# Peptides against a protein of PDB entry 5VZU, part 49

Target 1, 271 residues: chain A of PDB entry 5VZU
Amino acid sequence: GRTLEDIFHEHMQELILMKFIYTSQYDNCLTYRRIYLPPSRPDDLIKPGLFKGTYGSHGLEIVMLSFHGRRARGTKITGDPNIPAGQQTVEIDLRHRIQLPDLENQRNFNELSRIVLEVRERVRQEQQEGGHEAGEGRGRQGPRESQPSPAQPRAEAPSKGPDGTPGEDGGEPGDAVAAAEQPAQCGQGQPFVLPVGVSSRNEDYPRTCRMCFYGTGLIAGHGFTSPERTPGVFILFDEDRFGFVWLELKSFSLYSRVQATFRNADAPSPQ

## One batch from the design tools (peptide; aimed at target 1 I83 W246 L249 S253)

Design b2_p22_8_s2 (made by RFdiffusion4, then SolubleMPNN; from b2_p22_8, 6 letters changed)
Fold by OpenDDE base, seed 1:
Structure b2_p22_8_s2 (fold): chain B 271 residues (1-271), chain A 22 residues (1-22)
Amino acid sequence: as target 1 above (271 residues)
Amino acid sequence: SPFIEELKSLSPLEAMSLLFNS
């Protein structure tokens, strides 16, 4: 019988062949676009730049990580048969941190799923509320006919008297147990493990993470058919490594910074 | 096979996920 490995190899050969056919058929229509590295900002979570996907069997996957205020994005530099180059493979909401449970509970996929779906629902609610505020503001530009309403004289409001009765109401200081805001342990890496049933091509992923955020990943059929956003978790490991957990796909994607120095890769200053 | 045609409709990531979670 064919092994899953045999089926996988056949599929990969077909994908390579399809890519070759598409490249060869459209060779006359190939446009080369210069890619510029995004400028670094002081408020960027990490230095923006090129990251390599560690998915050894799909060939070279390059993603550009960039920051856009409270959002980050991964843009495909290398296309595949499903998602062309220039598409945003991941979109990260830096407003919505995901707090991972302890290491034991991180093995539970259903717990991670619950946490992510609760964040997704909050994001949807915030988007609905923000949509309503933008709608109401446009209606009231009725024509300001500037009728000069005459200055009616300000009636002098009477001086309220000083009656200073010192009511000694000795309200007991209710011990507001100041819930000690546990100092956000922003700096120490949390132990990290993939949930059971999340597939990784590389078991050699970092076992500690700095922080996690809610995000969405782009999935599509061949030829970029029916593209949709699926919920996931952006995992920052360190300055040079991040991951993405595709929740619905039960897959993990590891990315490592490309250490190559590029000459003249900076965007030209806007003239 | 229907399974191979399904794999051909999926992204490399989806195809991987399907293959490794099968």
Scores: peptide ipSAE 0.021, ipTM 0.503, DockQ to the pose 0.296
OpenDDE base, seeds 2, 3, 4, 5: peptide ipSAE 0.019, 0.016, 0.016, 0.014; ipTM 0.483, 0.437, 0.446, 0.411; seed 3 fails the geometry check

Design b2_p22_8_s3 (made by RFdiffusion4, then SolubleMPNN; from b2_p22_8, 8 letters changed)
Fold by OpenDDE base, seed 4:
Structure b2_p22_8_s3 (fold): chain B 271 residues (1-271), chain A 22 residues (1-22)
Amino acid sequence: as target 1 above (271 residues)
Amino acid sequence: SPIFEKLKSLSPLEAMTLLFNS
């Protein structure tokens, strides 16, 4: 019988061949599109830009990280046989921070899975509620035919007199329990480890992270067949490194900033 | 092979994950 190694080798050869066919086909129809770096904003979690991942059979993957209010996006700059260039490989919801447990509990995949799935359900609920508010708001714009309501005569409302006795309603000062906004400890990294059973190509990942957020990653079959979004965790390590844990795939992707300076890479001002 | 047809339907990442977890 074929070994798993034989199947893996054959599959890798087929992926290389597919990559070669795609690249060779692109040589005949190369539409070069200029890539612009996203403008940085003061409220951006980190500086937007190009990040490199050393994942997959394709070797080097380049992703553009950009910020869009309460969302971040990873856009593929390098395509692969499954996901074309320009697709959003990851979408991060910056409203939904994931708090990682201690290192002992971080090793438990089921604990991470529980936390992520609970956040996923909250995101779904918020989308349904926001969809209902947007739906109800659109439904009430029936065309109010402005029937000209006939000018009902202004009945002179009689001047009721001034006897405003000041009722001393001694409203007890309700103790506004100042919900102690736990100061977002934005600065101190927490210890980080991948859960047991999460595959990483490189065990040399940062062992401290600043913060984590709920996100979704795009997966697809060859030729971008049956594209779907899977739940995951965006992990901010530092200004130049982030990761994504693909929950269902039990895999980890590490991205590092491309340190190359690009001249004239700024987006044109929106006209 | 059924596994090979499955691998063809997966992303390289999924295929690798399947192969490393099998």
Scores: peptide ipSAE 0.026, ipTM 0.550, DockQ to the pose 0.260
OpenDDE base, seeds 1, 2, 3, 5: peptide ipSAE 0.024, 0.025, 0.023, 0.026; ipTM 0.559, 0.582, 0.553, 0.542

Design b2_p22_8_s4 (made by RFdiffusion4, then SolubleMPNN; from b2_p22_8, 8 letters changed)
Fold by OpenDDE base, seed 3:
Structure b2_p22_8_s4 (fold): chain B 271 residues (1-271), chain A 22 residues (1-22)
Amino acid sequence: as target 1 above (271 residues)
Amino acid sequence: SPFIEFLKSMSPLEAMRYLFNS
């Protein structure tokens, strides 16, 4: 019988052949698109820019990380046979922080899965509630034809009714202890380990992370067939490194900042 | 190839899971 290794080798040969066919088809008509680096904003979690990652069987990839209010996005700069360049490979919801347990419990994939799926359900509920509010607001602008109801003048009567005494109930001002929003403690790095059974192509990942967020990753068949979003965890390690745990795929991708200066790569100022 | 036909018989999620775990 064919071993899993034989099937993997055949697959790798087909991926290489597909990559070769795709590159060779473009040899006669290379369309160059200028990529602009997103401007940095004060509220950005880290500096936006280009990151180099290892993405499953596709090997080396380049993604652009950008921030859009309470969302972050990883956009593919390098396409692959499944997902073309310009697609959003990861979307991160910065409203939904993931709290990792201790190192012992981080090794348990089922615990991570539980935490992520609970957050996914909250995100779905918020999307449904926000959809209902947008639907109810449109209904009331029926044109009320203001029929001019006539002016009839009716009269007088003055009646003076009486004295109800103001009861002085001196309710003590309960000290509303303003729960001081503890300044988002620049989170002391927590110990980090991948769950057992999560595949990492590179075992040399940071063993300390700053924070984690809920996110979704894009997956597709060859030729961008049946694209879907799968749940995952965005792991911020430092200013120059982040990871993504693909929950359903049981895979981890590590991304490192491209340490290159690009001349004239700044986005044109919005006029 | 028989392998492409095998992958085509899978959902995108199953195919990708297979490829990520290989």
Scores: peptide ipSAE 0.029, ipTM 0.582, DockQ to the pose 0.578
OpenDDE base, seeds 1, 2, 4, 5: peptide ipSAE 0.028, 0.028, 0.025, 0.028; ipTM 0.569, 0.565, 0.514, 0.557

## One batch from the design tools (peptide; aimed at target 1 N82 S253)

Design b2_p23_1 (made by RFdiffusion4)
Pose (drawn by RFdiffusion4):
Structure b2_p23_1 (pose): chain A 212 residues (1-129, 189-271), chain P 23 residues (1-23)
Amino acid sequence: GRTLEDIFHEHMQELILMKFIYTSQYDNCLTYRRIYLPPSRPDDLIKPGLFKGTYGSHGLEIVMLSFHGRRARGTKITGDPNIPAGQQTVEIDLRHRIQLPDLENQRNFNELSRIVLEVRERVRQEQQEGQPFVLPVGVSSRNEDYPRTCRMCFYGTGLIAGHGFTSPERTPGVFILFDEDRFGFVWLELKSFSLYSRVQATFRNADAPSPQ
Amino acid sequence: EEEQEEELMEELEERQKELPKTY
């Protein structure tokens, strides 16, 4: 929904062109691999499926939310050269809720960082052996119309890599649930926010034979 | 035209390699 002008500034102009060129080299001679929608589950769930998400200069990407015990997984359906389609873009730890402060403390980025890194450490120890909402100051959000009220937060980690999916790594963050079908992820080390929203469209023949 | 597109892709890929990590 833009022209060469609105894009010729600039890093995105490049990424958009590469994509166009790369994907168009297929001239619709394509190979498709099967995917499934995730299993629904009652008590043990807060609703799975496909979501549209913001991935910075790569634009929106489609991510699938699925539940695997005390962890939720976000798996890329569409992706980018940094973190490709088919990868785990996010992992939400559902046993480590994070309390939301009043608006003024939400605004304080360092409080958020200290609190998140604390949970990261407690998690490393374990493994080794709604109210108003605002993003902290200094955290970017491509959307800006992110909901200003939220139902809860959890610790999670996102997967990052350089171009070519080089040296991928988990970085700490915080998952934010807004309503039944909108959620967010604060990328702590990037001071960046990804807003996700449910794909409302219905899909035929997409259920899996079983959870395995 | 195809050769020009390949060269452009190689050049743009080199620029992307100089950038920090992202998601």

Design b2_p23_1_s1 (made by RFdiffusion4, then SolubleMPNN; from b2_p23_1, 13 letters changed)
Fold by OpenDDE base, seed 4:
Structure b2_p23_1_s1 (fold): chain B 271 residues (1-271), chain A 23 residues (1-23)
Amino acid sequence: as target 1 above (271 residues)
Amino acid sequence: DEKKKKELLEEIEKKFKTLPKSA
């Protein structure tokens, strides 16, 4: 019978052929759009920029990583038949750190899935609560018709005198035990392994990660049909590498920084 | 042959519409 590998290989060949057919048809009508790199900020988790990502069957794609306060975003610079260019392939919530278990328990896909789904539920609750606070605050500004209250006369408040005796109450200086902000542990790398049954394009991924965050990945059918956000894990390996575990797809994408320096790639200063 | 490329593309597209969602 055909193996899963045979089916995957056939599918990859067909995707390559489809990409070849499309590129060969558009030879005369290429519209080029300038891409601007996001400015680096001191608080950015890593330097923003272009990364080459491995998307299993789709092969190599270019993603722009950018930071937006407590969120990170991966935007497709190259598209595929499922997710077109300009779509946000990943959205990362930098408020919701994922703690990976030990290496033995990291091999368990169900354990990783449990951890991520618990974080997903917290994110959903926070969105509902924040939606209620934003909803209740808008409802009460009915237009108060400012009826012109008549000018009641300034009654001269009398000058009451000065005699406040200084009570000497010697309040002991309560030792404010400054809770030593544990120095943000310059994250000693944790050993990392993919769960059993998570597909990677290759076994050549970093075996140590700095930190992980909850995120959502965009998936769709061919022609961008029925697009949806699925739960996943953003894995920071180092300054130049991150991964994303797609739980629904049981797949892993590795992203590596594009080491090319681009002249004039900075966004024009807002005039 | 552009006609054969088109026919092949239509066949591939038809096949891939039945595939699971991807990233």
Scores: peptide ipSAE 0.336, ipTM 0.796, DockQ to the pose 0.862
OpenDDE base, seeds 1, 2, 3, 5: peptide ipSAE 0.277, 0.282, 0.290, 0.287; ipTM 0.730, 0.721, 0.715, 0.733

Design b2_p23_1_s2 (made by RFdiffusion4, then SolubleMPNN; from b2_p23_1, 13 letters changed)
Fold by OpenDDE base, seed 4:
Structure b2_p23_1_s2 (fold): chain B 271 residues (1-271), chain A 23 residues (1-23)
Amino acid sequence: as target 1 above (271 residues)
Amino acid sequence: SEEKLKELLKKIEEKFKTLPKSA
């Protein structure tokens, strides 16, 4: 019978052939758009920039990582038949850290799925609550017709009441238990392994991660049909590497910084 | 021939419409 490997190789050959046909068809009508790198901010989790990502059968793609306050974003610079260039392939919520279990329990896909889906539910609740606060705040700006309230008369300044002696109640300074700022654990990396049944393009991924966050990944059918955001885990390995676990796809994408320096890649200063 | 490539492309595209969603 056909092996899963045979099917994968055929699928990759077909994708390469499609890419070749499309490139050859549009060779006479190429539009170039300049890409600007986001400016680095001191509070950015890592330096923003271009990363090469592994997308299984789609091979190697270029993603731009950028930071937007408490959110990070991966934007496709290269497109594939499912997700076009310029789409936000991943959206990371830096408010919602994922705590990975011990190395033994990290092998359990259902445990990781449970942890992520619990965080997904919290994110959904926060969005509903914040939507209600934003909704209630807009409803009360009915036009207050400022009816001219009549000029009520200046009532007179009442008199100097007397010198009440300040009682010296020597309230003991309650020991402000300095909430020990848990030292920002310059997080010694924790052991990392992919769950059983999560596909990786190769087994050569970092076996230690700094931290993980909840995120959503964009998936679609061929031709960008029925696009949806699916839950996942952003894994920060180091300054130059991150991963994304796609829970629904049961897949892992590894992203590595493009080490090339680009001249004139900085965003134009806002005029 | 260009026609054979167009036919092959169409066949691949129709196959890929039936595949699961991807990232």
Scores: peptide ipSAE 0.395, ipTM 0.848, DockQ to the pose 0.881
OpenDDE base, seeds 1, 2, 3, 5: peptide ipSAE 0.381, 0.295, 0.359, 0.379; ipTM 0.845, 0.746, 0.817, 0.836

Design b2_p23_1_s3 (made by RFdiffusion4, then SolubleMPNN; from b2_p23_1, 12 letters changed)
Fold by OpenDDE base, seed 5:
Structure b2_p23_1_s3 (fold): chain B 271 residues (1-271), chain A 23 residues (1-23)
Amino acid sequence: as target 1 above (271 residues)
Amino acid sequence: RKEEIEKLLEEIEEKFKKLPKSA
């Protein structure tokens, strides 16, 4: 009978063939778009740039990592039949750190799922609460029908003068020193292992992580059908490597920095 | 040849429409 390996190889061959057919059909109608490297900021978790990511059966893809305040984004530079180029494959919430359990409990997929789904629910609540404060402020400008209020008479202002000396109760405003958000200390490296049943392209991933964050990954059917954001974990390994655990897909993508130097790849300074 | 490639592509696409969502 066909092995799972035979089925996987056949599926990979079909994907490669489909990609080859598409690329060959469009060879005469290529549109080139210049891509600029995002500017690096001092507060960026790591240097932004191009990363080579693993996407299971789609193989290797190029993703641009960029930072946007308390969010990071992975944007596909290369696309596949499910998620086209230019889509945000991952969105990372740098406000919501994931604490991985000990190495023993990291093997438990249900434990990781619990931790991530609890953070997902907090993120959802924060989005709902922030939406309510913005909503209540607009409601009360009902059109004040300017009913002509009748001319009530000018009651005379009585002149009473007495010089009550205001006591200078100099209540020192206690400077609520806004606790400076300690720059997210690169935690001591924690042992890292994928949960049982999470698929990786290979077992060659870093076995120590620095930090983990809540994130969402974009998934879709073939032809970008029914696209949705699914919960996951961004794993920072080092300056040049990160991962994403796709909970729904039970998969892991490893991203490694593209070590190529590009001439004139920086965005032109806004004149 | 072109028609055979188009047919093969259609067969592959119809197969992949039945696959689960992917990243």
Scores: peptide ipSAE 0.389, ipTM 0.841, DockQ to the pose 0.888
OpenDDE base, seeds 1, 2, 3, 4: peptide ipSAE 0.378, 0.349, 0.381, 0.387; ipTM 0.837, 0.817, 0.833, 0.838

Design b2_p23_1_s4 (made by RFdiffusion4, then SolubleMPNN; from b2_p23_1, 12 letters changed)
Fold by OpenDDE base, seed 4:
Structure b2_p23_1_s4 (fold): chain B 271 residues (1-271), chain A 23 residues (1-23)
Amino acid sequence: as target 1 above (271 residues)
Amino acid sequence: EKEELEKLLKEIEEKFKKLPKSA
């Protein structure tokens, strides 16, 4: 019978063939758009820029990582038959850290799924609460009919005098022991392993992660049909590598920085 | 040749519409 591997290889060949046919058909109609790198900010989790990502059967794709306050975003620079270029492949909530369990429990997909779904529910609740506060604040601007209240005359209230006696009370300076905010231990990597049943393109992923965050990944059918955002885990490995675990797909994408320096890739300063 | 590739492309596209969603 066909193995799952045989089916995967056949599917990969068909994707390559589709890409070949499309590129051959549209050779004369290529439109080039300049892409600008986002400016780096001091508070960025890592330097923003271009990353090469592994998308299972689609192979290698280019993603732009950018930071937007407490959110990170991966935007497809290259598209595939499911998710076109310019789509936000991943959206990361930097407010919602994922705490990975020990290595033994990290092998359990259901445990990771539980942790992520609990965070998803918190994010949903916060969005509902913030939506209510934003909704209630708009409702009370009824049109205040500015009835012209008549100018009542300023009564000159009298200048009562100066007797400020100087009470000496020598309040002792309470030593406010500034609780030294322990510098967030930004440096201790945690051992990392993929859950059993999560597909990786290769086993050559980092076995130590720096931080994990809740995120959502965009998935769609062929031709960008029925696009939806699915829960996942953003995994920061180092300055040049991150991953995304797609829970619903049971897949892992590894992203590695494009080491090429681009001249004139900075966004034009807003004039 | 070109027409055969266009036919093959359509066959692959129709096959892929039946696949699960991907990232």
Scores: peptide ipSAE 0.392, ipTM 0.848, DockQ to the pose 0.897
OpenDDE base, seeds 1, 2, 3, 5: peptide ipSAE 0.390, 0.293, 0.386, 0.390; ipTM 0.848, 0.742, 0.843, 0.846

Design b2_p23_2 (made by RFdiffusion4)
Pose (drawn by RFdiffusion4):
Structure b2_p23_2 (pose): chain A 212 residues (1-129, 189-271), chain P 23 residues (1-23)
Amino acid sequence: GRTLEDIFHEHMQELILMKFIYTSQYDNCLTYRRIYLPPSRPDDLIKPGLFKGTYGSHGLEIVMLSFHGRRARGTKITGDPNIPAGQQTVEIDLRHRIQLPDLENQRNFNELSRIVLEVRERVRQEQQEGQPFVLPVGVSSRNEDYPRTCRMCFYGTGLIAGHGFTSPERTPGVFILFDEDRFGFVWLELKSFSLYSRVQATFRNADAPSPQ
Amino acid sequence: SEREEMLEELREEWEEAEELAKE
């Protein structure tokens, strides 16, 4: 929904062109691999499926939310040269809820950082052996119309890599649940926010034979 | 370091997307 002008500034102009060129080299001679929608589950769930998400200058990407015990997984359906399609873009730890402060403390980025790094440490120890909402100051959000109220927060980690999917790594963050079908992820080390929203469209023949 | 350069570049990608969205 833009022209060469609105894009010629600039890093996105490049990424957009590469994509167009690269994808168009297929001239619709394509191979398709099977994917499934995730299993629904009652008590043990807050609702799975496909979501549109903001991935900075790469634009929106489609991500599948699925539940695997006390962890939720976000798997890329569409991706980018940094973190490709088919990768785990986010992992939500559902046994580590983070309490939301009043608005003024939400605004304080360092309080959020200290709190998140604390949980990261507690998690490392374990493994080794709604109310008003606002993003902290200094955290970017491409959306800006992110909901101002939220139901809960959890510790999670996202996967990052340089161009070419080089040296991928988990970085800490916080998952934010807004309503039944909108959620967010604050990328702590990037001071950036990704807003996700449910794909409303209905899909035929997409259920999996079983959870395995 | 290489990791710090990567994080800086990724952060700049997000800031740019925010600036373009405001336009």

Design b2_p23_2_s1 (made by RFdiffusion4, then SolubleMPNN; from b2_p23_2, 7 letters changed)
Fold by OpenDDE base, seed 1:
Structure b2_p23_2_s1 (fold): chain B 271 residues (1-271), chain A 23 residues (1-23)
Amino acid sequence: as target 1 above (271 residues)
Amino acid sequence: SEREKRLAELRELFEEAEELARK
């Protein structure tokens, strides 16, 4: 049988070969496409734009961050052997905030996994419930035959009835103690550490985070085979840095804003 | 054994390499 060493060498040879094929494609045929920066909105979590992301063995990739109401999206500008350019590498649900545990418990991968999977199941339940309401509404358009309802006559407006006395029943307004929504403590940076067993290309990631959200990453085999969404955590560090924990892949991608200014990169005004 | 340790290290490297290559 193949040894683990043989299997590892065969896999590494395949990865190197695929990387070589993709690199060599740039020597033979270049397609140029203008990239437009998404317009910034006042409700955007951070300024949208280009980020450099860490993608393990693929190295650094360029990702466009954009906001779509209660969703954020990372779109690959550069592709790799698994996920081509133009794909949504990450999709973030801004409705589903993740609360990280304390710094000691953040080292426990199983605790983070539990928290993320509980949110994943809530998202699935909400999608199923919303799907049922949309399904029942369509069934009842049976063709109501337009029977011509006859012109029933304008019966007269009777006038009078008198001043019923104001019964003063002073029902005490039960003080509905409006549970004061504790003002969401605006982002005091929480101490942040990666769980044990989560791989990072560099240990040089921010050790404090502002907020975290549930999201999904796109994964596939070579040539974009069997593409699927895997659960993960979007971590906002600051205006120019965010992370994504790929839960099933036990990996971390750090995204850093491309600080270069581009001329004529603004999206054309929607006509 | 030293062989079992080396096999565990190779499995870990292999799993990490496969997982890192899918994204």
Scores: peptide ipSAE 0.268, ipTM 0.720, DockQ to the pose 0.081
OpenDDE base, seeds 2, 3, 4, 5: peptide ipSAE 0.249, 0.250, 0.189, 0.104; ipTM 0.685, 0.692, 0.739, 0.694

Design b2_p23_2_s2 (made by RFdiffusion4, then SolubleMPNN; from b2_p23_2 with M6R E9R W14F E15R E23K)
Fold by OpenDDE base, seed 3:
Structure b2_p23_2_s2 (fold): chain B 271 residues (1-271), chain A 23 residues (1-23)
Amino acid sequence: as target 1 above (271 residues)
Amino acid sequence: SEREERLERLREEFREAEELAKK
């Protein structure tokens, strides 16, 4: 049978060939694009910016994390043989928090899979319902030709009275105390461990996480063939570290903030 | 399926990276 070493050698040969093809394209045209850091907002889950992460055998990649209301995005700054630069490697839905089970049950991959797939189904339902409301609103502005139909006057009259008494019953307005959603104390991080059978390039990942969200990752074959979104879990560890569990790939990517300060990296103020 | 074969190739790439990091 093919050994892991045989598979690795074949994939490494393909990666070297793809790297050679990309390098040969640079001899004809190099396009330089300036990258600006996203503006930070007070409501951003963490400071936006550059993160370094790992994608299997491809090694170290650079991703820009940015926030867009109820969504976060990881955009590839570096490309690989599968996914070119500028693609959204991860899309995070900040409306759909993932609650991890107790540490013992976190080792069960099937339990994590159940939780993620239940959230994925809710996200699909919300997208279908929101698509229907947007469709119905446009159809009814047919031009109502305002035909001027005429003024006819009729007058009629009069009558009667009766006195029904004002029963004062002062029903106290039951203060529906809107249960102030206690701002989920961004409290003591919960213990974190990867499920059994989830591959991680480094066992030195944070063993405590703050919160988790549903997300999707972009996957493709070499040359960006058959690109699709796969379900996953965004794990926020701290201000400078997050992870992504690729559920269908049974893999984990750890992302760490690039600590380098860049001069003139701020987006120009909108004039 | 062709999709399952693509997913298995990607899983292999991640497993290889894990085994390389242990050496």
Scores: peptide ipSAE 0.505, ipTM 0.874, DockQ to the pose 0.557
OpenDDE base, seeds 1, 2, 4, 5: peptide ipSAE 0.496, 0.487, 0.497, 0.493; ipTM 0.879, 0.881, 0.888, 0.881

Design b2_p23_2_s3 (made by RFdiffusion4, then SolubleMPNN; from b2_p23_2, 9 letters changed)
Fold by OpenDDE base, seed 4:
Structure b2_p23_2_s3 (fold): chain B 271 residues (1-271), chain A 23 residues (1-23)
Amino acid sequence: as target 1 above (271 residues)
Amino acid sequence: SERDALLERLRQEFLEAEELARR
C-alpha cells in the first residue's frame, strides 16, 4: 500500500504544481485590492483584525476576523488551492456557546462531537422555524384591489362629555428588586485541552480558554470544488488568539493576531 | 463517497502539516 510518506510526497508535489500554476497565472494580471480593517465596536468579542494561522499543508494563512452582531466571520485574505481569497473560511454563531466539560472529559472526542452535533441540530431547527415565519409572512400580501371608495363627508358632531372625578388611589410602589443582572463576568478562563485524536500542528496552544462557540468551517476540493460547511468549535483563548476545531477533520487550527500596525487601513467613513 | 474522499484528503493535509512542523 502507499506509505504515508508516499502520499505526502505525491500530495506535496501536487500542491507545489498548483502553487506554480496559480503564481504563473497571476504574472499576466496582478490585481491589487485594498483591504480595510473592520472598525472596532464596543460589543465585539475581541478587537477585529488580521490573524495568522496554519491551515492544512498550505502553510501560513491570513484571515480577517470581523463581528456582525451575533455572528463572527473569518474571511480568507490569502487563498489556498482549495479555497480562494475572499471566502468566509469560518462562520461563528455567538448565540450558540459551547460549554466544554471538565478537563478529563475534554480529552474525549466523542463527548465534544456529541455536544457540537446537538448544537448543530438546534441551529438547524431555528433556521427552519425562522424560515417558516419569514415565508408565511410574505404569502398573505394578496393584491389589495384598490377599490376607490367614495369620500363621504361625515359631519362634525361636537359632544362635550363630562367631568370624571380624580380617584386618588395611592397604590404603594412595590419594590420590584430588579435582580441586578450580574455583569457577565468576563469569563474566567477554563482549562483547555484538545481531545485525543485531534491533530494539532504544535502542542503549543493555550491551555486555558475564555469561551467557545459553535461554528462552521468551509471545506472544498482543489479549485474550490464541492464547497461545503463542516461543523466546528471556535475557541477564544485571549484578545490575540483563537482556535477552530474542525470536528469532521479531527483537526485544530490556531490563529494569532498580526501585530503589525497598518497605516491608513481603516475603512473610509461612510460619507 | 466523494465527500468522504475530500474529508480524508483534508485530514491528510493536516497530518502532513504536523509532520512538516516537527522537522
Scores: peptide ipSAE 0.514, ipTM 0.917, DockQ to the pose 0.523
OpenDDE base, seeds 1, 2, 3, 5: peptide ipSAE 0.511, 0.509, 0.480, 0.511; ipTM 0.914, 0.914, 0.879, 0.913

